# Peptides against a protein of PDB entry 7PB4: the designs that were tried, part 29

Target 1, 105 residues: chain A of PDB entry 7PB4
Amino acid sequence: KMLNIKEYKEKLLSTLGEFLEDHFPLPDRSVKKKKKNIQESSVNLITLHEMLEILINRLFDVPHDPYVKISDSFWPPYVELLLRNGIALRHPEDPTRIRLEAFHQ
Target 2, 218 residues: chain B of PDB entry 7PB4
Amino acid sequence: DALQMAVGYFEKGPIKASQNKDKTLEKHLKTVENVAWKNGLASEEIDILLNIALSGKFGNAVNTRILKCMIPATVISEDSVVKAVSWLCVGKCSGSTKVLFYRWLVAMFDFIDRKEQINLLYGFFFASLQDDALCPYVCHLLYLLTKKENVKPFRVRKLLDLQAKMGMQPHLQALLSLYKFFAPALISVSLPVRKKIYFKNSENLWKTALLAVKQRNR

## One batch from the design tools (peptide)

Design b1_p13_2_s3 (made by RFdiffusion4, then SolubleMPNN; from b1_p13_2, 8 letters changed)
Fold by OpenDDE base, seed 3:
Structure b1_p13_2_s3 (fold): chain B 105 residues (1-105), chain C 218 residues (1-218), chain A 13 residues (1-13)
Amino acid sequence: as target 1 above (105 residues)
Amino acid sequence: as target 2 above (218 residues)
Amino acid sequence: MMQLRLMIEELLE
């Protein structure tokens, strides 16, 4: 029974990943022509899938403080997407922290 | 030149020492406005100023004025649009600024150099349909962006749900008609054969300027 | 989006 649940979760995560990749891909920032001086911080943006994984893992690993600090790797549209759809919540006192919404059964 | 000085002012911010901050701001803003409406702005200038307008660095009044004068001399970089959408999501701009941005985006759509990256933002634009203030303009934008691959069952359901909630809005009907064109099997509902698609005239603010841009680029 | 939410909800069950 436990193996079936793990396998099911893995399949679900994979399906979710495919869905996110198809419908919410990262824009290819590669078109930055190397003009010289503005050190636009080459911050590598993570995928929405990776962002969700981070949030899920935090919820399970640290349930008493399930909040993740928004880093520069978090693409703002993804953050907004999660917040607007009720998938994530901002910390009430620290807007730089978000958590996965606890979907109460 | 005066324009470079003005753009530099907005980019770097006001130098602390100026006693007449408001007068200086107004002077530079007028410079940008004058050049933009007369000649249009270079893609690089639009890139800088558009980000400033949406970043929340200045007050809403200033941001609105900057955004209204984002008129290209030739083209707008799609990268500028992608960055702009990112800023919109940060939430430092007002709702009115968001509306104005989508109006601007629709009005300037043909002047954007490439659409590939913008098309990747389709899902984000679609998500904004739930905002009643944005919905008419987002529908228009989606009408311009929608490809067959974007027409998915879940999006059809969402549009139908919106129609149920908001009524048979012309902008929703226009988008649904396009969806039906690409995927007739997904939309069983008979849509009225509208000969004319009516969107809110987003171009009205820039009509004269856009005509001038088109004439210069011919 | 509703689908995304449903998928996430199912994942968290």
Scores: peptide ipSAE 0.175, ipTM 0.803, DockQ to the pose 0.269
Fold by OpenDDE base, seed 5:
Structure b1_p13_2_s3 (fold): chain B 105 residues (1-105), chain C 218 residues (1-218), chain A 13 residues (1-13)
Amino acid sequence: as target 1 above (105 residues)
Amino acid sequence: as target 2 above (218 residues)
Amino acid sequence: MMQLRLMIEELLE
């Protein structure tokens, strides 16, 4: 069972990785650190690939609470993309939490 | 400088203690509007104010007024646009604000300093085609952004599906014609040879201002 | 079905 999950994750991530990089890359934060105090939160944004990996892992590791809290590392366009396309769902009571939709199970 | 004070007010937010908060807000808003329409705004000012307009910090009426006066003196930073798209996805702005933003983006497209990062957002814009209110303006934007590399079979299929659902909309036809130009093998359907590409005139709101900007930069 | 979902499904197929 664990091997099947791992293989599934690897296949999904391998297949999607190239697609996501090609079509939904992170913007180059070429924000030249001009020193001015705009707290552009130096928060390192994660890739959509990494975001999906987190969601997949949570679904399999904690199936009774498969929700992940949206952190500052989650680029809002990615969150919106996942939600709009039915890949992820918001928690009914906590909009700051999302889960992967199990559409291939 | 009155403009700096106004921008600073919007950036820092209203200080709770002022009894005349609305009057102060209106004063600063008018200052920004006056300068923007007369002289245009610096790229840094647009960066700040655009984010404020889309962040949901103020009410819809204020956000709309700010967005309407996002007129550049010279250029708009593409970084500001990328940030703006991010704010749109956070969902704190109204649907009308989103429409206005896309109209603004199309109208101001030539004043954006670079397009490389905006081109990376192609997939996000394409995903917004399903929004009926945004679709005409997104088609126009995509028409401006589309390169051969963006024309993929799945996108062609999606556009054809949208056409089947919505009918032969001029903005969809324009985009499909461009797709056919780049990848004729992907579009077997005979597109009516419309001699005139027609998009909604998004620039009408800023027509006079844009003329003034072009005259100053000549 | 949403575009990205279809793409994901197609890729997994």
Scores: peptide ipSAE 0.145, ipTM 0.801, DockQ to the pose 0.136
Fold by OpenDDE base, seed 4:
Structure b1_p13_2_s3 (fold): chain B 105 residues (1-105), chain C 218 residues (1-218), chain A 13 residues (1-13)
Amino acid sequence: as target 1 above (105 residues)
Amino acid sequence: as target 2 above (218 residues)
Amino acid sequence: MMQLRLMIEELLE
């Protein structure tokens, strides 16, 4: 059963990878380091693929608490995309936490 | 200058716990409005103020007024638009602000310096078609952005489903007609031949200002 | 059916 889950994860991520890159790429931050001293914390945004991987891993590794805390690396449009499409769900008591929804039923 | 002070106020917040916070806010807001409508705003000023208007830092009334005066002197930075879309997804702005933003984006589309990054947001805009309040303006935006490579079978199906749900709306028909132009094999349905494409007049709010901007940049 | 969900389902077929 665990092997099947891993294989399923790999297949899903492999199949979605190209699609997500083509249709939902990250905007190129013109890192024009304009020297404005505001330490814009250079938080590197993760890809939608990576975000899904994190959510999938959490669901399988910690099934009793499958929620992931939204970090600064989570691009807001990706979070919204997942939530609007029923792929992810916010924690009912903590809106800063999301889980993968069983969208493959 | 007065404009720099006003922008600084909105960016940094009120310096002193002044008892007259509301009067000070109104003063600075009027300053921004006056300059924007008279001369337009620099790209840097729009970058700052647009983010403020969508961040939820101020109340809806203030945000609406700021957004209404996002009139460029010359150009709008594409980066400002990308950031703005991000703020829309955070959910701290009202539905009315979202509608106003899309109206603004359509009205100011030609003044955006580049479109490469905005084109990458095509999928996100398309996903917003399901919002009934946004749908007319999103269709108009997509009409401006759509390239042949964006016309996919799944998007065609979605547009047809939307048409089935909400009826033959002029803005949906306009977008479908463009899709059929790029990929006639994907759309077997006969679309009424409309000689003129009509979208809601989102530009009406800025018509006078846009004319002035075009005259200054000639 | 939501757009992205449909796309994901289609890709998994």
Scores: peptide ipSAE 0.155, ipTM 0.808, DockQ to the pose 0.137
Fold by OpenDDE base, seed 2:
Structure b1_p13_2_s3 (fold): chain B 105 residues (1-105), chain C 218 residues (1-218), chain A 13 residues (1-13)
Amino acid sequence: as target 1 above (105 residues)
Amino acid sequence: as target 2 above (218 residues)
Amino acid sequence: MMQLRLMIEELLE
């Protein structure tokens, strides 16, 4: 029974990953490094899957403070997507922090 | 030139020492407006100013005026659009600014140099259908972007749900008709054969300017 | 979007 649950979770994660890649891919920032000095800090954006993983892990690892600070690696459309759909919530006092919505009572 | 100075002002922000901040702002804004409506703006200028308009750096009135004068001389870079969508999601823009942006995007769609990256944003645009204020314009945008590959069962369900909630809206009908064209098996509901697709005239704000741009690029 | 939420909910269950 436990093996079946693990396999099921793995399948779900895989399916989720595929879904996210297909429907919410990161835009190809062709950082055409044209040499002009605008230090556009090539902030490496993480995938939506990675973002969700961070949020999930935080919820399980630190349940009393499940909030993650929004970094520059968080693509704003992803953050908005999660918030708008009730998947994540902003911290009531610190809008720079978000948590995964508690789906489990 | 005056335009470069104006763009530079908006980019760098007001220099603290200017006693007449409002007059300076208005002067530069008028400069941008004048050039944009007469000649259009270069892609680089649009890139800078569009980001400024959506970043929340200035007030809503200023942002609105900037956005209204985002008229290309030739083309708009798709990268500018991608960045703009990112700014919209930061939440510093008013609802009216968001609406105006989508109207602008639809109006200027043909002047965008490439569509590849914009097509990747399909899912994000589709998610914005839930916003009642944006829905008509997003439907129009999606109508322009939709490919067969975008027509998925879950999106069909969502559109039908929206239709059930808000009624038989012309913009929803137009998009659904396109979906049915690409995937007739997914839409069992008989859609009224509307011979004419009616979207809200988002182009009305820029109609004269767009005609001028087309004439210059012929 | 509903699909994404459902998938996440299922993963958390």
Scores: peptide ipSAE 0.182, ipTM 0.807, DockQ to the pose 0.291; fails the geometry check

Design b1_p13_2_s4 (made by RFdiffusion4, then SolubleMPNN; from b1_p13_2, 7 letters changed)
Fold by OpenDDE base, seed 1:
Structure b1_p13_2_s4 (fold): chain B 105 residues (1-105), chain C 218 residues (1-218), chain A 13 residues (1-13)
Amino acid sequence: as target 1 above (105 residues)
Amino acid sequence: as target 2 above (218 residues)
Amino acid sequence: SMLLRLMIEELLL
């Protein structure tokens, strides 16, 4: 029974990953290294799939503090997408932290 | 050049020491407005100023004025649009600025050099349909962007749900009609045969400037 | 999207 749940979660995450890659791909940041001092922070943006994995893992690993700190790798449109669709919530006191919505309540 | 000084002021921010910060700001803003409406702005100037307008670096009144003068001399870089969409999601811009941006994006759509990266943002634009203030302009944008590959059952369902909630809005009907054209099997509902697709004229704010740009680039 | 929410809900179940 537990093995089936893990396999099901992995399959669902994989299917979700494919869906997210098809419908919400990252824009190609062609880092044209032109030398001008705009600190385009060369921070590699993570996929929406990876962002969701982080949020899901945090919810399971630390259910009493399921909040993840928004890093520079978090593409702002993805954060907004999760918040607007009620998939994630901002921490009430710290807007730099988000959690996965507890759909089981 | 007065324009370069003005752009540089907005990019670097106000130097702390000037007692008359507001007068200096107004001077540079008027310089940008004057050049933009007369000649248009270079793609590099639009890149800088568009990001500033959406970053929340300045107040809403200033951001609105900057965004209103984002008129190209020739082209707008798609990269500027991608960066702008990123800023819209940071939550530092007002709802009115978001509406103005989508109006601008529709009005300036033909002047954007490429569409490949903008097409990748299709899902984000589609998610913005839920905002009642944005919905008319987002429908128009999606009408311009939609390819057969974007027409999926879940998006059809969402559009029908929006129609059930908001009624038979002309902009929703236009988008649904396009969806039915690409995927007739997904839309069983009889859509009224509208002889003319009607969107709110987003160009009204820039009509004179856009005519001038089109004449210069012919 | 509703589909994304449904998929996540299924993941959390």
Scores: peptide ipSAE 0.047, ipTM 0.720, DockQ to the pose 0.323
Fold by OpenDDE base, seed 4:
Structure b1_p13_2_s4 (fold): chain B 105 residues (1-105), chain C 218 residues (1-218), chain A 13 residues (1-13)
Amino acid sequence: as target 1 above (105 residues)
Amino acid sequence: as target 2 above (218 residues)
Amino acid sequence: SMLLRLMIEELLL
């Protein structure tokens, strides 16, 4: 049982590392992704971590309206990641607004 | 610039054809060490070199030397720290490198530009308390990071369980005292009144360098 | 990721 918990913890830590490595681009992963014409939208994209920070802060600061408007700084794959994993929810009437899921329910 | 060449060497890796790989590596490492201890490193240089030190690209001896010279000229980017934590999770660095990183993080804590993203990693750091080698340094880090909102009943239980296992360690007592300060209702146990909070390695490996940085930024 | 969820859960707990 104890060995299994340690292995599970190590696996979880490894998974987090891989996740963070994938979502926080490390300099050595300057794999020349071909400059696909990602239109250099002049908008600075925020990190997934910053996105989570914004969502968490909104939940604590404005618990009665915990929704954040998706700006051009929100990288669409990160938004979809949060939604697909049940970490965030879209506003039922406004798909441009998202909130953190209340995990306490 | 000699520093730019040295950083570029570590970033790009050794050019395959050099017969004197070890001499070249040592030369560039000494360049980085000399500049770091004399003037500190720019945030961009720390971003690159910290990543390299934790990536497992080089041997443990080289990584240790790089990490020891991660001395800022002014500030360290929070993003560099987040990236560094990601490498800790990947597990390509040695246990000794992990310990050194936490020591570095505590030592350089005041020079990190922002703390919001690092605070979101609170749970990860808290989970690392179970590593006996990391525990003293993680307690110190958590002592610096802990806000009222981080003090939860389940974390109190985990700290008390850890104390039951390891005994009344000064670093655990320091963290528990802070928890009791923020949430006195969660900790019914009488904690010994310690007049001074002591964490291991009050003799910071970077003490002299940090004094120089503070003097230069005044 | 289950881990990201766990981390967020720990933050929200």
Scores: peptide ipSAE 0.095, ipTM 0.395, DockQ to the pose 0.280
Fold by OpenDDE base, seed 5:
Structure b1_p13_2_s4 (fold): chain B 105 residues (1-105), chain C 218 residues (1-218), chain A 13 residues (1-13)
Amino acid sequence: as target 1 above (105 residues)
Amino acid sequence: as target 2 above (218 residues)
Amino acid sequence: SMLLRLMIEELLL
C-alpha cells in the first residue's frame, strides 16, 4: 500500500512537471537584456515544479512548521500564482514565508 | 497538401491583410472536416487542432466545428488530451465546448494510446461533477477511469451528497455502483440493483466516423 | 490554474 502511494505520487509529480514546463515556463533571460541597468541578479530562478517540490517536502518533513522562506530564486509571478490559486498560503506574521495549503484538514 | 495548408492556417492564425478572411477560414475548415470524416486525422494533426479548438484562438462556432472533426486515423496521443484538459482550466472555452469535449473524450476513449497521465487527472474530472451540464458525461468518463485507488472516503461523500441533491440519476448510480464494487465498506447504502448501466450516448455524434475508424484499423 | 490545484490536492491525499 505505501509503496503504491509513493509511486503514484512520483508519477503525479512527473506529470505535474511536464505540465508546468509546457504552460509555466521560466521567463527567458533574453527579455532582461534590453534594459541595460538592471543588475543581472546572478540568482538562478527555480522552476515552478521545484518550488512545489520544496513546499511539498517541507509539509511532509516538518509538519509543525511547514513554511518555506521565499528566496530570490522564487520568481514572484510563481509565488503569486500559488497564492492566488489557493495552493499556498502566506505566514500570517511573516509575509516572506509560504506554506502549501493542507487540503485534508 | 491541402490538409497541411489548412492545419498550418489554424496554427499560424489568419494573416491580418486578407480581405477574404472568412472565406479562407471556411475553406480550410471544410478541408479539415472532409479529411477527418473520410480518413481520420493523424495524431499530430489532432494535437495541433485540439489545442487550437480549446485555446480560444478562434470563435466558439469555429472551435465547435474543429472539435467535432477530431477523429483519429489510428490513435490520439495522451499528451494531446492532457493539454486539452489544461485549456479547460484556463476558461477561454465556452460551456458548450466543455460539454462537447467530454463527449468527445468518452467517444474517443478507446483510441487514446495511453491512459496513465489521464488517470492522474482523475481529481480534475471528479471536481467537474458539480457542473450539472457536465455531470452525465463526467460520470461516464470516471466510470471508465476509476480504479480501486481512486475510491476514497471524501469522494464517496461527495457522490452521496450529489445524489442527495440531484436524485438517483442513472449515470451517478452507475458510478456509485462501481465505487461500491471497489470499496464496499465505504458505501453502506443499498444501491438499487440496476440490470443495465445506462449512460447518455456520447458516441452518437461520431457513430459513423467511429465505425469507419474501427474498420480501417482492423 | 485549477488543474494545478487539483493535481496538487491529489498528490497530498
Scores: peptide ipSAE 0.101, ipTM 0.459, DockQ to the pose 0.543
Fold by OpenDDE base, seed 3:
Structure b1_p13_2_s4 (fold): chain B 105 residues (1-105), chain C 218 residues (1-218), chain A 13 residues (1-13)
Amino acid sequence: as target 1 above (105 residues)
Amino acid sequence: as target 2 above (218 residues)
Amino acid sequence: SMLLRLMIEELLL
């Protein structure tokens, strides 16, 4: 049973990865080379695939607290996409935390 | 099936000729209650019964009992919720039924299959904030539904006005904190940093049933 | 979770 869940998770992540790369790519880092001085903390945005992987992993690894904190690496449109489509939900006590919308096994 | 007969009774209404209308009603209501709490109801059964409970077809006592039994076996159809909200707008249900509905909606939120249409109802839910009895539960619902695009200046003003009227309520503070998260520039007021947001525990009525539903769907 | 599967299927669709 556990092995099947892991395999299912891996297959799911793999299938999602390909789809999300094709349909929901990160906006090209417009390397606007503009001026040196502002420490544009180049927060490396993660892919939607990576975001979902984090959420799925949290759901499986910590089913009693399946919430992930929204970091600066979370592209806001992706967060909104997940929330709008009911894929994720916000924590009832912490607006900075989200989980997958799933019936916990 | 006994459940199908019970649902059919509520859908079609009481057959004119039965001298024992109350006994028949009670029998069917108990059937629904027993199945709902034991196994949950199918999405189709919830669709029918939820609409009946909010339509004003039966008395408040019956509607309340039906609504308390809207426990899913698996999922609740978003369409059922949309229809239910439509009935709330018609105003044939009691204030207590409205409160119970919002409590139910919050408690069952995770079991609603889709959220696209319910998110479109944001404005209707927000309009219900002015009802002091509904406000705590509506704030909780809005906390679950709110997206960045919902955070508008006029809604911020309304929330601040409500805060001025009723004070810094935990549920209102929770919603305002979320609004500030999405649109910091719209909320100049320093919100107290609360580590924990507290809503009224709407799920208390269904706590045991919800645990059972989650276990069955694992 | 059946719900997660449905949601993922809806994303893929």
Scores: peptide ipSAE 0.033, ipTM 0.434, DockQ to the pose 0.082

